Peptides against a protein of PDB entry 4BOS. Designs and how they scored, part 123

Target 1, 163 residues: chain A of PDB entry 4BOS
Amino acid sequence: PVLTRTVVPADNSCLFTSVYYVVEGGVLNPACAPEMRRLIAQIVASDPDFYSEAILGKTNQEYCDWIKRDDTWGGAIEISILSKFYQCEICVVDTQTVRIDRFGEDAGYTKRVLLIYDGIHYDPLQRNFPDPDTPPLTIFSSNDDIVLVQALELADEARRRRQ
Target 2, 163 residues: chain A of PDB entry 4BOS as posed
Amino acid sequence: PVLTRTVVPADNSALFTSVYYVVEGGVLNPACAPEMRRLIAQIVASDPDFYSEAILGKTNQEYCDWIKRDDTWGGAIEISILSKFYQCEICVVDTQTVRIDRFGEDAGYTKRVLLIYDGIHYDPLQRNFPDPDTPPLTIFSSNDDIVLVQALELADEARRRRQ

## One batch from the design tools (peptide; made by RFdiffusion4, then SolubleMPNN)

Design b1_p25_5_s4 (from b1_p25_5, 12 letters changed)
Fold by OpenDDE base, seed 1:
Structure b1_p25_5_s4 (fold): chain B 163 residues (1-163), chain A 25 residues (1-25)
Amino acid sequence: as target 1 above (163 residues)
Amino acid sequence: MSHPPLSEEERARFEKRLAEYWAKL
């Protein structure tokens, strides 16, 4: 089995496209971004006491209007929200630092998904199998530490190729 | 393009708060 990268469009919504890809079992749908942005805005708007300016860096309403734009960037806040919404650990391997940031690691989820991040762009990761009849896997056991090692190896190789 | 994740410390704090939020729903 080999962990591989699926390149999604380098637009301002690559995070959402990547998350959708992995949680849906390998479905590339760039058109998902507007709805995922709205989903996040709805969650944030539902609890203005929790999603305060201290967390968002702007008022609740301002954030909701901001995140629904097609040219604004998602980040840690959005990943955390999506992790909770989809009830899965989201692991982000960074090619610049060769580190994995795990969101939802202490939530007790049974599944994890993986993204690769280069400092600007997010892409989804999948495991390919030698058996052609076995489809690629995007949802892993939260106990699968081998996939994390493979992600680090992939990130290290990506870093060497880029630099 | 997207912003980077928070630092581990910042992430941990946010995850804790977010867990508390979801727990009350």
Scores: peptide ipSAE 0.088, ipTM 0.727, DockQ to the pose 0.130
Fold by OpenDDE base, seed 3:
Structure b1_p25_5_s4 (fold): chain B 163 residues (1-163), chain A 25 residues (1-25)
Amino acid sequence: as target 1 above (163 residues)
Amino acid sequence: MSHPPLSEEERARFEKRLAEYWAKL
């Protein structure tokens, strides 16, 4: 019953690697980033009325070309899109502020996943069990508030280590 | 594919972009 952090590579695509890890049940695959970037671009391109310049901060076409580059950072926009695509709440705990931002919180999803963010880098979170043969859990009930408390504890510990 | 060295200015720009996104919602 311990929430732990899995460190993924800092390769400009840590957000995509982290999301893929938690939604696939704990599969670490840094090579997933190009496909994830293309997926987001396809979703954005399919609905230019919703994904407008006002939302994206650039034209729809400019965003699609930009996000498919291997050196551009994903952020809140991409998390929101991935939350909708995977039909789950994505909770991001920030180690700098020790607070949780919830994406998809009003969509009525029954499941949630958790990431930890330090202002630059994203990592996935998982729950480990005492039995080593029981695989870690990365997908939680949207009613599981205990995991949110544990995430805040991890963030607070991380902040203290950086001081 | 390694992450290039980041300056404090680069970090600030990233955080600013996130703040601007939330301000639009």
Scores: peptide ipSAE 0.030, ipTM 0.488, DockQ to the pose 0.090
Fold by OpenDDE base, seed 5:
Structure b1_p25_5_s4 (fold): chain B 163 residues (1-163), chain A 25 residues (1-25)
Amino acid sequence: as target 1 above (163 residues)
Amino acid sequence: MSHPPLSEEERARFEKRLAEYWAKL
């Protein structure tokens, strides 16, 4: 088994496409972005006292309107919210630093998913198996540290190639 | 394209606050 990268479109919604891919077990659907953006906006709007300007960098309403646009970028706030929503750890390996940012690591989730980030673009990661009849795996045990090592190896190779 | 994730320290603080929020639901 080998960890591989699935390249998603380099549009303004690659984060949402990538998260959707891994949490849905390997479904590539760039059209999911509006739904994902709306989901995040709904969660944020549900508690304006918690999701304050201090957290969002803008008013709750301004953020909700902003994140629902098709040309705005997601980041750590959105990843954290999606981690909680899907009840899984989201691990992001950075090819520039060869580090893994783990979102939801202290929540006690039994599952983790992995993304790769190159400084601008997010892609999903999956484990391919030698048996062609065995579909790729995108949801891993939170105890599977091997997949984290594989992710670091993949990121290190990408850095060497300046990719 | 998307913004970079927070530093580990910033992430930890944010996750702690977010966890407290979700625990109330």
Scores: peptide ipSAE 0.092, ipTM 0.733, DockQ to the pose 0.131
Fold by OpenDDE base, seed 4:
Structure b1_p25_5_s4 (fold): chain B 163 residues (1-163), chain A 25 residues (1-25)
Amino acid sequence: as target 1 above (163 residues)
Amino acid sequence: MSHPPLSEEERARFEKRLAEYWAKL
């Protein structure tokens, strides 16, 4: 079993495409972004006390309008929201720092998904199997730390290629 | 790449929001 990267389009919505890919078990759907943006906006709008300006960097309403644009980038806030929505830990390995940011790690989720990030682009990660009839795995046990090691190895290799 | 790189200002804003976000949680 090998952890591999699926390159998704660099269309400003790569985060949403990548999350959708991993939480849906390996379905590449670049058209999913508008709905996912609306989902996030709906969640944010539903709790203006929690999703305050201090967190969002703008008013709740301004954020909702902003995130629904097709050219705005998601980040930690959006990943955290999606982690809660899908009830899974989202682990993002950063190729620039060779570290993993784990979202939802203290929520007690049993599932874990992985993304790779280079500072400007997100891609999903999946485990490929030798048997061609066995589909790639994108949803792992939250106790599977081996997959995190493999993700770090991918990030380290990517960093070395840029040096 | 069709995806524009983050400016220094954009990165700074993101990091600020990230810090604030984690401080609240």
Scores: peptide ipSAE 0.050, ipTM 0.666, DockQ to the pose 0.032

Design b1_p25_6_s1 (from b1_p25_6, 12 letters changed)
Fold by OpenDDE base, seed 1:
Structure b1_p25_6_s1 (fold): chain B 163 residues (1-163), chain A 25 residues (1-25)
Amino acid sequence: as target 1 above (163 residues)
Amino acid sequence: RTPADVEKMVAEREELDKRFYEAIS
């Protein structure tokens, strides 16, 4: 089995598409972004004490309006929120630094999903099996550290290719 | 997207993420 990258469209909503892909077991649906953006805005609006101007760099309401635009990029805030919403750890491997940022690692989730990030674009990761009858796996055990090693290897290779 | 757009979005998102990481760390 190998960890592979599924390239999703670079349409400013790649984070949302990638998250949806992995949490839904490998379903590619770029049209999911608008609803996910609305979900983010709803959750941000529900907790103005935490999602304050100090964090957002703008008012809570301004951020909600901003993230609902179809051309704005999601980031750590969105990943954190989506981790909580889907009740899973979201691991992001960065090809530029060959490091993994783990969101929700202290929440006690039993499941983890993986994304690969190059500083501009997010893509989902999946485990492919040699048996063609075995479908790719996108949801892993939160105790599966092997997949994290594989993600780092994949990111390292990606970095070398981009240089 | 243009290179200028990319640079703007990268800078904007990185600033947001930086603030958030500091808040949750």
Scores: peptide ipSAE 0.511, ipTM 0.902, DockQ to the pose 0.536
Fold by OpenDDE base, seed 2:
Structure b1_p25_6_s1 (fold): chain B 163 residues (1-163), chain A 25 residues (1-25)
Amino acid sequence: as target 1 above (163 residues)
Amino acid sequence: RTPADVEKMVAEREELDKRFYEAIS
């Protein structure tokens, strides 16, 4: 029962790849990004009152076009949207600060998934089991706070490695 | 991807996220 990191490609779409990995139970598919970007754009476009220029720093339409580019980075907006779409809490542990940002924490979701973030790159986290016949777990109970502690430990170790 | 590109992307994404965090707080 060890929380481990799966390194996904640093191709500007690591957030999407990482989210897809964890919500699909450990499926690595970097080709998922274009469709996920389109999903984001669709949802952003559907609510221009919330996703306003004041938030986006550009028009709603401009953001939709921007996020659909293959070289732009997703962030908190995308994580928030994907949390709602997949109906799960998305927890991001930051190796720079050793803190966890929780998206969807107030939505009452029963599931949580975890990502690790270093300031420029997202990777998915999974729990590996000693039994080789037991596949890694990427979807946790939203009540499993131990996994959050393990994520913090992992992030702390990563931070120490950079020092 | 150049270091300059990375810096630009980091700055832009951080600005976006900052505004978003403020909006949902």
Scores: peptide ipSAE 0.506, ipTM 0.900, DockQ to the pose 0.543
Fold by OpenDDE base, seed 3:
Structure b1_p25_6_s1 (fold): chain B 163 residues (1-163), chain A 25 residues (1-25)
Amino acid sequence: as target 1 above (163 residues)
Amino acid sequence: RTPADVEKMVAEREELDKRFYEAIS
């Protein structure tokens, strides 16, 4: 089995497209972004005590309006929220630092998904199998540490290629 | 989008994430 990267469009919504891809088992749907942005805004608005101006750098309402724009980028806040919403650990391997940031690692989820990040763009990761009739795997066991090693190897190779 | 636009987007998102990482650490 080999871990591979699926390149999604760089349309300012690559994070949402990538998360949707992995949590839905490998479905590429760039049109998912508007609804996912609305979901983020809804959850942020529901907890103004945690999502405060001190964290957001703007009012809760201003952030909700901002993230619903089609040209703004999601980040750690969105990944954290989506991890909880989909009840899975989201692991992001960074090609610039060759390290993995884990979201939801303390929640006790049994599943994990993986993204690769280059500083400006997110892509989903999947495991391909030798049997062409076996579909790629995007949802892994949270006990599968081999996939994390493979992700680091993939990121290291991407770094050497300046990706 | 222009290179200047990209730089602005990167800086804005990194600032947001920095504060968030500090809050959840």
Scores: peptide ipSAE 0.511, ipTM 0.900, DockQ to the pose 0.531
Fold by OpenDDE base, seed 5:
Structure b1_p25_6_s1 (fold): chain B 163 residues (1-163), chain A 25 residues (1-25)
Amino acid sequence: as target 1 above (163 residues)
Amino acid sequence: RTPADVEKMVAEREELDKRFYEAIS
């Protein structure tokens, strides 16, 4: 079994596409972004006390309008929200630092998914099996630390290739 | 994406994420 990267379009919505890919078991749907952006805006709007101007750097309403644009980038806020929404740990391995940021790690979720990030682009990660009849796995046990090691190895190799 | 657009989006997103991480810590 090997961990591999699936390259998704660099259309400013790669985070949403990548998350959708892994949580849906390997379904590539670049058209998923508008609905996911609306979901983020809905959740942000529902808790203005937490998602305050102090955090957002703009009013709650302004952020909601901003994230719904088709050319703005999601980040930690969106990953955190999506982790809770899909009830899974989202692990992001950074090729620049060769480090994994874990979202939802203290929530007690039983499953985790993995993304790879290079500073400007997100891609989903999947485990491929030697048996060609066995489909790739995108949802892992939250106890599977081997996949995290494999992700770090993949990121380290990407860094050496400057990607 | 233009280089100017990338720089703008990186800076904007990093600032947002920084404040968020500080708030949840």
Scores: peptide ipSAE 0.505, ipTM 0.901, DockQ to the pose 0.541

Design b1_p25_6_s2 (from b1_p25_6, 9 letters changed)
Fold by OpenDDE base, seed 3:
Structure b1_p25_6_s2 (fold): chain B 163 residues (1-163), chain A 25 residues (1-25)
Amino acid sequence: as target 1 above (163 residues)
Amino acid sequence: RTPADVEAAVAERRELDARFYAAIS
């Protein structure tokens, strides 16, 4: 088995597409972004004490309006929210630093999914099996440390290729 | 979409994420 990257469109919504891909078991749906953006806005609006202007750099309402635009980028806030929503650990391997940022690590989730990030673009990761009849896996056990090692190796290779 | 637009978007998102990381650390 090998961990591989699926390149999704660079259409400003790559984070949402990537998360949707991994949590839905490998379904590529670039049209998922509008609804996911609305979900983010809903959750942000529901907790103005936590999602304050000090964190957002703008009012809670302004952020909600901003993230619902089709040309704005999701990031750590969105990953954190989506981790909680889908009840899974979201691990992001960064090709620039070759490190993994883990969202939901302390929540006790039994599942983890993986993204790869190059400082601008997010892509989903999947495990391919030698048996052609076995579909790729995108949802892993939170105890599967091998997949994290493979993610780091993939990121290191990407860095060497300047990707 | 221009290179300047992309640079501005990157800067805005990075600043936002930096504040968030600091808050949840």
Scores: peptide ipSAE 0.494, ipTM 0.887, DockQ to the pose 0.533
Fold by OpenDDE base, seed 5:
Structure b1_p25_6_s2 (fold): chain B 163 residues (1-163), chain A 25 residues (1-25)
Amino acid sequence: as target 1 above (163 residues)
Amino acid sequence: RTPADVEAAVAERRELDARFYAAIS
């Protein structure tokens, strides 16, 4: 079993495409972003006390309008929200620092998914198997620490390639 | 994506995420 990267389009919506890919079991759908952006806006709007201007740097409404644009980038806020929505831990391995940021770590989820981030672009990660009849795995046990080690190894290799 | 657009997008997103991380830490 080898952890591999699937390169998704760099169309400003790579985070949404990558999350959709892993939580749906390996389905590449770049057209998923508009609906996911609307979902983010809906959840942000539903809790203006938490998603305050102090956190957002703009009004709650302004952020909702902003994230629904097709040219704005998702980030930690979106990952946090999507982790809760899909009820899974989202682990992001950074190729620049070779570190993993874990979203939903303390929520008690039984599942985890993995993304790789290079500072400007997100891609999904999957586990490939030697048996060609066994499809790649994108949803892992939250107790599977081996996949985290493999993700760090993959990130380290990517850093050596300056990616 | 133009280089200027990328730089602006990165800066805006990083600033936003930094505030969020501080709030949830």
Scores: peptide ipSAE 0.486, ipTM 0.890, DockQ to the pose 0.549
Fold by OpenDDE base, seed 1:
Structure b1_p25_6_s2 (fold): chain B 163 residues (1-163), chain A 25 residues (1-25)
Amino acid sequence: as target 1 above (163 residues)
Amino acid sequence: RTPADVEAAVAERRELDARFYAAIS
């Protein structure tokens, strides 16, 4: 079994496309971003005490309007929210630092999904099996630490290639 | 998009994320 990267479009919505891909079991849908952006805005708006100006750097309403634009980038806030929404741990391996940031690690989720990040772009990760009749896996057990090791190896290789 | 656009977008997102990481740490 090999952990592989599926390249999604670099259209400013790569985070949303990547998350959708892994949580839906490997469905590539670049058109998913507008609805996911609206979901983020809805959740941010629902908790102005937590999502305050001190955190957002702008008012709650301004952030909601900003994230709904088609040219703004999602980040840690969006990943955190989507982790809670989909009830899964989202692990992001960074090719620049060869580190994994884990979102939802303390929530007790039984599932984890993985993204790879190069500083400007997110892609989804999947496990391919030797048996061609076995479909790729995008949703892993939260106890599967082997996949994290594989993700680090993939990130290290990408760093060497400056990818 | 231009390199300048990318740099601006990265800087903006990194600033947002830095504040968030500090809040949830």
Scores: peptide ipSAE 0.485, ipTM 0.888, DockQ to the pose 0.534
Fold by OpenDDE base, seed 2:
Structure b1_p25_6_s2 (fold): chain B 163 residues (1-163), chain A 25 residues (1-25)
Amino acid sequence: as target 1 above (163 residues)
Amino acid sequence: RTPADVEAAVAERRELDARFYAAIS
């Protein structure tokens, strides 16, 4: 088994597409972004005390409107929210630093999913199996640290290839 | 989407994320 990257479209919604891919077990659906953006906005709007101007750099309402645009980029806020929503740890391996940012790591989730990030673009990661009839795995045990090692290896290789 | 647009978008997003990371740390 090897951890591999599925390249999703660079259409400003790659984060949402990537998250959807991994949490849904490997379903590529670029059309998922609008609804996920609305979900983010809804959750942000529901907690203006936490999602304050100090965090958002703009009013809560302005952020909600902003993230719902089809040309704005999701980031750590969205990953954090989606981690909580899907009740899974979201691990993002950064090819620039060869480090993993873990979202939801202290929440006690039993599942983790992995994304790879190059500083601009997000892609989902999955484990492929030698048996072609065995579908790729995108949802891992939160105790599976081997997959994190594999992700770091993949990121390191990507960095060497300037990806 | 121009290179300048991308650069600006990245900068904006990273600034947002930085504030968020600080808040949840």
Scores: peptide ipSAE 0.489, ipTM 0.890, DockQ to the pose 0.533; fails the geometry check

Design b1_p25_6_s3 (from b1_p25_6, 15 letters changed)
Fold by OpenDDE base, seed 2:
Structure b1_p25_6_s3 (fold): chain B 163 residues (1-163), chain A 25 residues (1-25)
Amino acid sequence: as target 1 above (163 residues)
Amino acid sequence: RTPADVEEMVKRRKELDERFYKSIS
């Protein structure tokens, strides 16, 4: 089994598309962004005490309006929110630094998903199996540290390709 | 947009969780 990258559209919603892909078990849905944005906005709006201006960098209402726009990019805050919603660790391997940022790592989640990030674009990662009848895996056990090693290897290869 | 799509997302999440735990058991 090998860890592979699925390239999603390079638009302002690549994070949402990538997260949707991995948490849905490998479903590519380029039209998922509006729903994902609404989800995040609703979560933020529901807890203004936790999602304060200090955390958001803007008022709760301003953030909700901002994230629902079709031209705004998601980042660490959105990943954290989605990690909590889907009750999974979201691991982002960076091809520039060859390091993994783990969101939700201290929450005690039993599952993890992986994204690859190049500084401007997010893509989902999946494990492919030799048996063509076995579908790719996108949701891993939080105890599966081998997948993290494979992600680092994939990121290192990607970095070398740009050199 | 209405809370209906959020509720659908919650429902789908629960279904995904169930499938995951079945797969690792």
Scores: peptide ipSAE 0.349, ipTM 0.842, DockQ to the pose 0.027
Fold by OpenDDE base, seed 5:
Structure b1_p25_6_s3 (fold): chain B 163 residues (1-163), chain A 25 residues (1-25)
Amino acid sequence: as target 1 above (163 residues)
Amino acid sequence: RTPADVEEMVKRRKELDERFYKSIS
């Protein structure tokens, strides 16, 4: 079994495309971004006490309008929201630092998904199997630390190649 | 995306991420 990267379009919505890919078991759908942006806006709007101006850097309503634009980038806030929504840990391996940011790690989720990040672009990760009849896996056990090691190896190789 | 647009977006995203991490730490 080998952990590999699926390159998604380098548009303004690569984070949403990548998250959708892994949580849906390997479905590449760049058209999912508008719906996911709307989902995040709905969640943020539903809890203005938690999603405060201190966190958002703007009013709750301003953020909701902003994130629904097709040319704005998602990041840590959006990942944390999606982690809660999909009830899974989202692990982001950074190729620049070769470190993993784990979102939802203290929530007790049983599922884990992985993204790779180069500072401006997100891609999803999946595990391929030698048996061609066995589909790639994108959803792992939250206890599977081997996949985290493999992700770090993949990121280290990317850093070495300046990718 | 233009180079200037990308730089601005990266900066804004970084600032937002920093505020988020500060809030949960």
Scores: peptide ipSAE 0.027, ipTM 0.577, DockQ to the pose 0.550; fails the geometry check
Fold by OpenDDE base, seed 3:
Structure b1_p25_6_s3 (fold): chain B 163 residues (1-163), chain A 25 residues (1-25)
Amino acid sequence: as target 1 above (163 residues)
Amino acid sequence: RTPADVEEMVKRRKELDERFYKSIS
């Protein structure tokens, strides 16, 4: 069993594509982005007390309109929202720092998914098995710390290759 | 997409994320 990276398109919506891939068990669907952007906007709009101008740097409505554009990038706000929506821990390993940022780590979720991030682009991670007929695993136990170690190793290798 | 455009997008997203992390600290 080895942790591998699936490269998704760099079309400004890589975060959404990557999250969709891992939470749906390995389904690559770049067309999912518009709906996921809409979902983010809906959730942001539903809680203006938390998603305030102080947090967003703009009005709640302006952020909702902004994130629905096809050329704007998702980030920590979107990851935190999607973690709660899909009821799973989202772990992002950064190739620049070789560190893992965990979203939803204190929520008590039993599942975790993993992304790899290079400062610009997000890709999904999956576990491949020796048996080629066994489909890759994208949803892990939140107690599976081995996958986190493997993610760090993968990130370190990526950093060494400057990717 | 130009290098300048990418720099702007990176800067904007970083500012948003940093503000968010600060707010949930």
Scores: peptide ipSAE 0.456, ipTM 0.880, DockQ to the pose 0.520
Fold by OpenDDE base, seed 4:
Structure b1_p25_6_s3 (fold): chain B 163 residues (1-163), chain A 25 residues (1-25)
Amino acid sequence: as target 1 above (163 residues)
Amino acid sequence: RTPADVEEMVKRRKELDERFYKSIS
């Protein structure tokens, strides 16, 4: 089994597309972004005490309006929210630092998904199998640390290629 | 995307994320 990267469009919504891809078992749907942005806004709006101006750098409402724009980037806030929403750990391997940020790691989720991030773009990761009849796996056990090692290897190689 | 646009987006997102990371750390 090999961990591979699926390149999604760089249309400012790559995070949402990538998350959708992995949580839906490998479905590429760039059109998912508007709905996911609305979902983020809804959740942010529902908890103004947590998602305060101190956290958002702007009012809760302003952030909701901002994230619903088709040209704004999601980030850690969105990943955290989506982790909770989909009830899975979202692991993001950064090719610039060769580090993995794990969202939802303390929530007790049994599932994890993986993204790769280069500082400006997110892509989903999947496990390909030798058997062509076996579809790629995007949802892993939260105990599967081998996939994290493989993700780090991918990130390290990507960093080396940029040197 | 223009280089200026990318730079701005990176800056804005990083600022947000850093603040968030501090809050959940």
Scores: peptide ipSAE 0.460, ipTM 0.885, DockQ to the pose 0.536

